# Designs tried in a protein design run: peptides against a protein of PDB entry 4Z5W. Part 31

Target 1, 305 residues: chain A of PDB entry 4Z5W
Amino acid sequence: IPDVFLELNKLWYFSAQSNLFNGEMPRSLSNSRSISLLSLRNNTLSGQIYLNCSAMTNLTSLDLASNSFSGSIPSNLPNCLRLKTINFAKIKFIAQIPESFKNFQSLTSLSFSNSSIQNISSALEILQHCQNLKTLVLTLNFQKEELPSVPSLQFKNLKVLIIASCQLRGTVPQWLSNSPSLQLLDLSWNQLSGTIPPWLGSLNSLFYLDLSNNTFIGEIPHSLTSLQSLVSKENAVEEPSPDFPFFKKKNTNAGGLQYNQPSSFPPMIDLSYNSLNGSIWPEFGDLRQLHVLNLKNNNLSGNIP

## One batch from the design tools (peptide; made by RFdiffusion4, then SolubleMPNN)

Design b1_p11_1_s1 (from b1_p11_1, 4 letters changed)
Fold by OpenDDE base, seed 2:
Structure b1_p11_1_s1 (fold): chain B 305 residues (1-305), chain A 11 residues (1-11)
Amino acid sequence: as target 1 above (305 residues)
Amino acid sequence: SPPGFITTFEE
């Protein structure tokens, strides 16, 4: 990418995604006063990520995903006082979340999907201080760590939580009950155990639940048949979605389906590939908004309602 | 195979 952004003093949106750009980010780009949205995802950019937050006063969105960046997570990003959305997916940091992120009050959406992030306990302890955090994606990190169940963890404004394919141990954490606005939960492809907690059915905005491919036991909690968002058509106020898309892979080798917004996901309960027992509740018929009920590959018995 | 999971990268 040429070092010409000093001359582009009116540039508000720069998208150069899905190209063949290599080398480092140009220094003039890292000092741009005009840029609000920056997307460089799916390139071959390298070196250390550095942004001059004192210069980049208009920066609201940053997508650097799927690049060859190295080194530490930029600890100064909280100084970008308007920065709301960050996608650092597939950047191999091999790092913990910086302690400075506890001060990241502008942050609304964060993805570190497949970024070799370590220490989930520290990550969640830091990120709970981000009072405006609505979307958190931590998929493909924290390999074989334990999902912390510390009840003091509070993500009050969290709407989207995705921590899939981490081989995480532990149980569905009680601190998620402190997130009453949760709309989408993906904890699939872990080693989570215990029972599915009944309080999940109290998350009235929860329209997408993926607990598939874990080690859950016991019955399906009957409270899942009373998920309000699946009983009634709530006018989901389209909240400002992250400025980055989501991808759901159907198979490990298939290109993921792109979803531009969380609301584009079909209303779903996926409990497949567990060790759940008991019956399928007839009251799943009350979930008139449910598009996908996936209970396959469990130990369920009785009649299909 | 189990259904896939959600990510924020295309590959």
Scores: peptide ipSAE 0.633, ipTM 0.953, DockQ to the pose 0.833
Fold by OpenDDE base, seed 4:
Structure b1_p11_1_s1 (fold): chain B 305 residues (1-305), chain A 11 residues (1-11)
Amino acid sequence: as target 1 above (305 residues)
Amino acid sequence: SPPGFITTFEE
């Protein structure tokens, strides 16, 4: 990418995604006063990520995903006072989340999906201080760590939590009950155990629940038949979606499905590939907005209602 | 095989 962004004094949006760009991010780009949205995802860019937050006063969205960047997570990002959305997916950091992210008050959406992030306990302890954090994606990190269940963890404004495919141990964490605005939860492809907690059914905005491919036992909590978002057409508050797309991985070498908004996910309960027992509650028939009920590969018995 | 999980990168 050429170092010409100093001349581009009116450049508000720069998208150069899905190209063959290599080398470092141009210094003029890292100092752009005009850029609000920057997407360089799916390239071969390298070097350390550095942004001059004192210069980049308009930066609101940053997508650097799927690049060959190296080094540390840039600890100065909280100084980018308007920066709301960050996608650092598929950047191999091999790092913990910086302590400076405690001060990241502008942050609304963060993805480190497949970024070799370590220490989930520290990550969650830091990120709980991000009062405006609504979307958190930590898929393919923290391999074989324990998902912390510390009740003091509080993500008050969290709407989307995705921590899939981490081989995480532990149980569904009680601190998620402190997130009453949670709409989408994906904890699939972990080693989570215990029972599915009944309080999940009290998350009135929860329209997408993926607990698939874990080691959950016991009955399906009857409270899931009372998920208000799946009973009634509550107006999904059209909150601004993250400026980065989501992808649902397919088990086949066929490309994943792209979802531009969390609301584009079908209303779903996926409890498949667990060790759940008991019956399918007939009251699942009350979930009139439910598009996908996946209970495959469990120990369920009785009649299908 | 289990269904896929959600990411924020293209495969």
Scores: peptide ipSAE 0.612, ipTM 0.946, DockQ to the pose 0.859
Fold by OpenDDE base, seed 3:
Structure b1_p11_1_s1 (fold): chain B 305 residues (1-305), chain A 11 residues (1-11)
Amino acid sequence: as target 1 above (305 residues)
Amino acid sequence: SPPGFITTFEE
């Protein structure tokens, strides 16, 4: 990418995603006073990520995903006082979340999907201080770490939590009950154990639950049949979504599906590929908004209602 | 095979 952004003093939106750009990010772009939305996703950009937050006073959205950037996570990002959304997916940092992110009050949406992030306990302890954090994606990080169950963890405004395919140990953490606005939970493809907690059915906004491919035991909580968002069409106020799309991986060689908004996911309960026992509750018939109920590959018995 | 999981990158 040429170093010409100094003359582009009115540039508000720059999208150069899905190109063949290589080399470093231009210094004039890292100092742009005008830019609000920057997407360089799916290129071959390299070097260290550097943003001059004192110059980039209009920056609201940053998508650098699927690039060859190296080095540390930029600890100065909280100084970008308007920065709301960050997608750093596929950037191989091999790092922990910086302690400076405790001060990241502008942050609303963060993805480190497949970014070689380490220490989930430290990551969650830091990110709980982000009072405006609504979307957190940590898929394909960590290595056989334990999902912290510390009751003091609190994500009050969390709407979307995705921590899939991390080989995480532990149980469904009680601190998630402190997130009453949670709409989408994906903890699939882990080594989570114990029972599915009944308090999950008290998350009245939860329309998408994926606990598939874990080691859960016991009965399906009857309280899941009373998930209010799946009983009635609440007018889900279209809350401002992340500026980055989501992708659901398919098991087939067919490309993943793209979802531009969390609301574009079909209402779903997926408990498949566990060790759950007992019956399928007839009261799943009350979930009139449910599109997908996946209970396959468990130890369930009795009648199908 | 188990269903897929959610990411924020294109495959």
Scores: peptide ipSAE 0.623, ipTM 0.949, DockQ to the pose 0.863
Fold by OpenDDE base, seed 5:
Structure b1_p11_1_s1 (fold): chain B 305 residues (1-305), chain A 11 residues (1-11)
Amino acid sequence: as target 1 above (305 residues)
Amino acid sequence: SPPGFITTFEE
């Protein structure tokens, strides 16, 4: 990428995704006063990620996903006072989340999907201080760690939580009951155990629940038949979606189906590939907005209602 | 095979 961004004093949006750009990010780009949205995803860019936050006063969105960047996560990003969205997916950091992210008040959407992030306890303890955080994606990290169950963890404004394919141990954590605005939860492809907690049915905005491919036991909580978002069409206030797309992948090596907004996911309950027993509740018929009910490969019995 | 999971990268 050429070092010409000082001359481009009116450049507000720069998208150069899905090209063959190599080398480092040019210094004039890291000092741009005009750029609000920057996407360089799916290239071969390398070196250390550096942004001059004192110069980049208009930066609101950053997508650097699927690049060959190395070194540390930039600890100065909280100084970018308007920065809301960050996608660092598929950048191999081999690091913990910086302690400075406790001060990241502008942050609304964060992804580290498949970024070799370590220490889930420290990550959640830091990110709970981000009061404006609505979307958090941590898929393909924290391999074989334990999902923290500490009741003091609070994500009050969280709408989208995705921590899939981490081989995480533990149970569904009680601190998620403190997130009343939660709309989408994906904890699939872990080693989570115990029963599915009844308080999940109290999350009135929850329209997408994926607990598939875990080690859950016991009955399906009857409270899931009363999920308010799946009973009634609430006029979902069109909140601004994250400036990065989501991909539903069958495995790590397959191309995913693209979803541009969380609202583009079909309303779903997926409890498949567990050890659940008992009957299918007839009251699942009350979930008039439900598009997908997946109960495949469990120990369920009785009549299909 | 189990159903898929959500990410924010293409491949």
Scores: peptide ipSAE 0.607, ipTM 0.950, DockQ to the pose 0.842

Design b1_p11_1_s2 (from b1_p11_1, 5 letters changed)
Fold by OpenDDE base, seed 4:
Structure b1_p11_1_s2 (fold): chain B 305 residues (1-305), chain A 11 residues (1-11)
Amino acid sequence: as target 1 above (305 residues)
Amino acid sequence: SPPGFLTTFEE
């Protein structure tokens, strides 16, 4: 990428995603006063991520995902006072989340999906201080760590939580009950155990639940038949989506589904590939907005209602 | 095989 961004004094949006760009991010780009949205995802860019937050006063969205960047997570990002969305997916940091992220008050959406992030306890302890954090994606990190269940963890404004495919141990964490605005939860492809907690059905905005491919036992909590977002249409909170798309990874490398908006997710309960027992509750018939009920590969018995 | 999981990167 050429070092010409100093001349581009009106450049507000720069998207160069899905190209063959290599080398470092140009210094003029890292100092751009005009750029609000920057997407360089799916390239071969390298070097350390450095942004001059004192210069980049308009930066609101940063997508650097799927690049060959190295080094540390840039600890100065909280100084980018308008920066709301960050996608650092598939950047191999091999790091913990910086302590400076406690001060990241502008942050609304963060993804470190497949970024070799370590220490989930520290990550959650830090990120709970991000009062405006609505979307958190930590998929493919924290391999074989314990998902912390500390009740003091509080993500008050959290709407989307995705911590899939981490081989995480533990249980569905009680601190998620402190997130009453949660709309999407993906904890799939972990080693989570215990029962599915009944309080999960009290999350009135929860329309997408993926607990698939874990080690959950016991019955399906009857409270899931009372998920208000799946009973009635009225709770579709129109909120601004993250400026980065979501992808449903398939086990076959052929054609993941892209979702540009969280609202584009089908209303879903996926409890498949667990050790759940008991019956399918007839009251699942009350979930008139439910598009996908996946209960495959469990120990369920009785009649299908 | 289990269904896929959510990410923010293209395959």
Scores: peptide ipSAE 0.581, ipTM 0.944, DockQ to the pose 0.865
Fold by OpenDDE base, seed 5:
Structure b1_p11_1_s2 (fold): chain B 305 residues (1-305), chain A 11 residues (1-11)
Amino acid sequence: as target 1 above (305 residues)
Amino acid sequence: SPPGFLTTFEE
């Protein structure tokens, strides 16, 4: 990428995704006063990620995903006072989240999906201080760690939580009951155990639940048949979606599904590939907005209602 | 096989 961004004093949006750019990010780009949205995802960019937050006063969105960047997570990012969205997916950091992220008040959406992040306890303890955090994606990290169950953890404004394919141990954590605005939960492809907690049915905004491919036992909580978002069409307030897309990985050679907004997800309950027993509740018929009910590969019995 | 999971990168 050429070092010409000082001359581009009116450049507000720069998208150069899905190209073959190599080398480092140019110094004039890291000092741009005009850029609000920056996407360089799916390239071969390398070196250390550096942003001059004192110069980049208009930066609101940063997508650097699927690049060959190395070194530390930039600890100065909280000094970018307007920075809301960060996608660092598929950047191999081999690091913990910086302690400075406790002060990241502008942050609304964060992804480290498949970024070799370590210490889930420290990560959640830091990120709970981000009062404006609505979307958190931590998929393919924390391999074989234990999911913290500490009741003091509080994500009051959290809407989207994805911590899939980490081989995490433990139970569904009680601190998630303190997130009343939660709309999407994916904890699939872990080693989570115990029963599915009944308080999940009290999350009135929850329209997408994936607990598939875990080691859950016992009955399906009857409270899941009363999820308000799946009973009634609430007018979902069009909140600004994250400036990065989501991808559903498929185990088949058929390409992954792309979702540009959380509202594009089909309303879903997926409890497949567990050790759940008992009957299917007839009251699942009350979930008039439900598009996908997946109960495959469990120990369920009785009549199909 | 189990269903897929959510990410923010293209495969």
Scores: peptide ipSAE 0.572, ipTM 0.945, DockQ to the pose 0.865
Fold by OpenDDE base, seed 1:
Structure b1_p11_1_s2 (fold): chain B 305 residues (1-305), chain A 11 residues (1-11)
Amino acid sequence: as target 1 above (305 residues)
Amino acid sequence: SPPGFLTTFEE
């Protein structure tokens, strides 16, 4: 990418995604005062990510996903006072979340999906301080770590939590009950165990639940048949979606089905590929907004209602 | 095969 962004003093949106750009980010781009939205996703850019937050005063969205960047997560990003959305998916950091992210009050949407992030306990302890954090994607990190169940963890404004394919151990964490606005939960493709907790059915905004491909046991909690978002057509006020798309993938190397916003996900309960027992509750019939009920590959018995 | 999981990268 040429180093010409000083001359582009009116440039508000720069998208150069899905190209063949290589080398480093040009210094003029990292110092742009005008740019609000920067997307360089799906290129071959390299070097360390550096943004001059004192210069980049208009930066609101940053998508650098699927690049060959190296080094540390930029600890100065919280100084970008308008930065809301960060997509760092598929950047191999081999790092923990910086402690400075405790101060990241502008942050609304964060993805580190497949970014070699380590220490989930530290990551969640840090990110809980982000008062405006609504979307958190941590898929394909924390390999074989334990999902912390610390009751003091609080994500009060969290709408979307995705921590899939981490081989995480532990149980469904009680601290998620402190996220009453949660709309989408994906904890699939882990090694989570225990029972599915009844309080999960108290998350009245939860329309997409994926607990598939874990080691959950016991009965399906009857409270899932009373998920309010799936019972009634509440006009889900389209909350501002992240400036990055989501992809539903069967594996890391396959093309995924693209979803531009969380509201584009079909209302779903996926509990498939567990060790759940007992019956399918007839009251799943009350979930009139449910599009997908996936209970396959469990130990369920009795009649199909 | 198990169902797919969610990410924010294309390929």
Scores: peptide ipSAE 0.624, ipTM 0.956, DockQ to the pose 0.856
Fold by OpenDDE base, seed 3:
Structure b1_p11_1_s2 (fold): chain B 305 residues (1-305), chain A 11 residues (1-11)
Amino acid sequence: as target 1 above (305 residues)
Amino acid sequence: SPPGFLTTFEE
């Protein structure tokens, strides 16, 4: 990418995603006073990520995902006082979340999907201080770490939590009950154990639950049949979504599905590939908004209602 | 095979 952004003093939106750009990010771009939305996703950009937050006073969205960047996570990002959304997926940092992210009050949506992030306990302890954090994606990080169950963890405004395919140990953490606005939970493809907690059915906004491919035991909580968002069409207020799309990875060579908004996800309960026992509750018939109920590969018995 | 999981990158 040429170093010409100094002359582009009116540039508000720059999208150069899905190209063949290589080399470093231009210094003039890292100092742009005008730019609000920057997407360089799916290129071959390299070097260290550096943004001059004192110059980039209009920066609101940053998508650098699927690039060959190296080095540390930029600890100065909280100084970008308008920065709301960050996608750093596929950037191999081999790092912990910086302590400076405790001060990241502008942050609403963060993805480190497949970014070689380490220490989930420290990551969650830091990110709980982000009072405006609504979307958190940590898929394909950590290595056989334990999902912290510390009741003091609090994500009050969290809407979307995705921590899939981390080989995480532990149980469904009680601190998630402190997130009453949670709409989407994906903890699939882990080594989570114990029972599915009944308090999950008290998350009245929860319309997408994926606990598939874990080691959960016991009965399906009857309280899941009373998930209010799946009983009635609440007018889901179109809350501002993250500026980055979600992708459902498929195990088949068929391309993944892209979802531009969390509201574009089909209402779903996926408990497949566990060790759950007992019956399928007839009251799942009350979930009139449910599109997908997947209970495959469990130890369930009795009648199918 | 188990169903897929959610990410924020294209395959």
Scores: peptide ipSAE 0.593, ipTM 0.947, DockQ to the pose 0.873

Design b1_p11_1_s3 (from b1_p11_1, 4 letters changed)
Fold by OpenDDE base, seed 5:
Structure b1_p11_1_s3 (fold): chain B 305 residues (1-305), chain A 11 residues (1-11)
Amino acid sequence: as target 1 above (305 residues)
Amino acid sequence: SPPGFITTFPV
């Protein structure tokens, strides 16, 4: 990428995704006062990520996903006082979340999906201080760690939590009961155990629940039949979605589907590939907004209602 | 990769 961004003093949006750009980020780009949205996703950019936050006063969105960047996560990013969204997916950091992220009050959406992030306990302890954090994606990190269930953890404004395919141990964390605005939860493809907690049915905004491919036992909580977002069409106040898309592969042989907004996911309860027992509650028929109920590969018995 | 989990990169 050429070092010409000083001349582009009116450049507000720069999208150069899905190209063959190599080398480092240009110094003029890292010092741009005009850029609000920066996307360099899916290139071969390398070196360390450096942004001059004192210069980049208009930066609101940063997508550097699927690049060959190396080194540490930039600890100065909280100094970018307008920076709301960060996508660092598929960047191999081999690092912990910086302690400086406790001060990241502008942060609303963060993804480190498949970024070799370590220490989930430290990551959650840091990120709970981000009072405006609504979307957190940590898929394909923290391999074989324990998901902390510390009741002191508080994500009061969290709407989207995705921590899938980490081989995490532990239980469904009790601190999630303190997230009453939670809309989407994906904890699939872990080694989570115990029972599914009844308080999940009290999350009135929860329309997408994926607990599939774990080691859950016991009955399906009856409270899941009363999930208010699945009983009635609440007027979902369309809060601004993350500036980065989500991806989900439906089948082993199918391509991944792109979802531009969390609301584009079909309303779903997926409890498949566990060790759940008991009956299917007839009151699942009250979930008139539910598109997908997946209970496959459990120990369920009785009549299908 | 196994099917079913959500990411923020193409799978």
Scores: peptide ipSAE 0.546, ipTM 0.919, DockQ to the pose 0.639
Fold by OpenDDE base, seed 4:
Structure b1_p11_1_s3 (fold): chain B 305 residues (1-305), chain A 11 residues (1-11)
Amino acid sequence: as target 1 above (305 residues)
Amino acid sequence: SPPGFITTFPV
């Protein structure tokens, strides 16, 4: 990418995604006063990520995902006072979340999906201080760590939590009950155990629940038949989506499905590939907004209602 | 095989 962004003093949106750009980010780009949205996703960019937050006063969205960047997570990003959305997916940091991110009050959406992030306990302890954090994606990190269950963890404004395919141990953490606005939860492809907690059914905005491919036991909580967002349409809070798309991996040689917004996910309960027992509750028939109920590969018995 | 999981990159 040429170092010409000083001359582009009116450039508000720069998208150069899905090209063959290599080398480092131009210094003029890292100092751009005009750029609000920056996407360099899916290139071969390298070097350390550095942004001059004192210069980049308009930066609101940063998508650097699927690049060959190296080094540390930029600890100065909280100084980008308007920066709301960050996608650092598939950047191999091999790092912990910087302590400075506790001060990241502008942050609304963060993805480190498949970024070799370590120490989930520290990550969650830091990120809980992000008062405006609504979307958190940590898929394909924290390999074989334990999902912390510390009740003091509070993500009050969290709407989307995706921590899939981490081989995480532990249980569904009670601190998620402190996130009453949670709409989408994906904890699939972990080693989570215990029972599915009944308080999940109290998450009135939860329309997408993926607990598939874990080691959950016991009965399906009857409270899941009372998920208000799946009973009625009344609670569909249209909120600003992250500036980055989501992708659901397919287990086929066909590419994943792209979802531009969390609301584009079908209303779903996926509890498949666990060790759940008991019956399918007839009251799942009350979930009039439910598009997908996936209970396959469990130990369920009785009649299908 | 289990269904896929959500990411923020193409798979």
Scores: peptide ipSAE 0.559, ipTM 0.938, DockQ to the pose 0.874; fails the geometry check
Fold by OpenDDE base, seed 1:
Structure b1_p11_1_s3 (fold): chain B 305 residues (1-305), chain A 11 residues (1-11)
Amino acid sequence: as target 1 above (305 residues)
Amino acid sequence: SPPGFITTFPV
């Protein structure tokens, strides 16, 4: 990318996604006072990620996903006082979340999906201080770590939580019951155990639940039949709108599906590929907004209602 | 195989 962004003093939006750009980020771009939205996703950019937050006073969205950047996560990003959305998916950091992210009050949406992030306990302890954090994606990190169950963890404004495919051990953490605005939860493809907790049915905005491919046991909690967002449309809460798309892998030779917004996901309960027992509750018939109920590959018995 | 999981990059 040429070093010409000093002359572009009115440039508000720069999107150069899915090109063949290589080398480092140009210094003039890292110092741009005008840029609000920066997306360089799916290139071959390299070197250390550096943004001059004292210069980049208009920066609101940063998408650097699927690049060849190296080194540490830039600890100065909390100094970008308007920065709301960060997508660092598929950047191989091999790092922990910086302690400075405790001060990241502008942050609303964060993705580190498949970024070789380590220490989930430290990551969640840090990120709980981000009071405006609505969307958190940590898929394909923390390999074989334990999901912390510390009751003091609190994500009050969290709407989307995705921590899939980490081989995480532990149980569904009680601290998630303190996230009453949660709309989408994906904890699939882990080694989570124990029972599915009844308090999940108290999350009145939860329209998408994926607990598939874990080691959960016991019965399906009856409280899931009373999820208000799946009973009626009246509880339409403001959807989180991160500036990055989501992707769901299909197990077929067909490519993954793209979802531009969380609201584009079909209302779903997926508990498949566990060790759940007991019956399917007839009251699942009350979930008039539910599009997908997936209970396959469990130990369920009795009648199908 | 179980259904796929959610990411923020093309899978």
Scores: peptide ipSAE 0.558, ipTM 0.938, DockQ to the pose 0.863; fails the geometry check
Fold by OpenDDE base, seed 2:
Structure b1_p11_1_s3 (fold): chain B 305 residues (1-305), chain A 11 residues (1-11)
Amino acid sequence: as target 1 above (305 residues)
Amino acid sequence: SPPGFITTFPV
């Protein structure tokens, strides 16, 4: 990418995603005063990520995902006072979340999916201080760590939590009961154990629940048959989605599906590939908005209602 | 095979 962004003093949106750009991020781009949205996703860019936050006063969205960047997570990003969305997926940092992220009050959406992030306890302890955090994606990190269940953790404004495919141990964390605005939860492909907690059915906005491919035991909580978002069409106010898409791998060897918004996911309860027992509740029939109920590969018994 | 999981990069 040429180092010409000093001359582009009116450039508001720069998208160079899904190209073959290599080398370092241009210094003039890292100092751009005009850029609000920066997407360099899916290139071969390298070197250390550096942004001059004192210069980049208009930066609201940063997508650097799927690049060959190296080094530390930029600890100065909280100084980008308008920065709301960050996608650092598939950048191999081999790092912890910087302590400076406690001060990241502008942050609304963060993805570190498959970024070799370490220490989930520290990450959640830091990120709970981000009062505006609505979307958190930590998939493919924290390999074999324990998901902290510390009740003091608080994500009051969290709408989307995705911590899939981490081989995480522990239970469904009780601190999620303090996230009443939670709409989408994916904890699939872990080693989570214990029972599915009944308080999940009290999350009235929860329309997408994926607990598949864990080690959960006991009965399906009857409270899941009363999830309000799945009983009635709430007028889903289209809230501003993250400036980055989501991808779900299909069960088939077919390519993943892209979802531009969390609301584009079909309403789902996926409890498949666990060790759940007991009956399928007939009251799942009350979930008139439910598109996908996946209970396969469990120890369920009785009649199919 | 179990269902897929959600990411923010193409899988």
Scores: peptide ipSAE 0.567, ipTM 0.940, DockQ to the pose 0.865

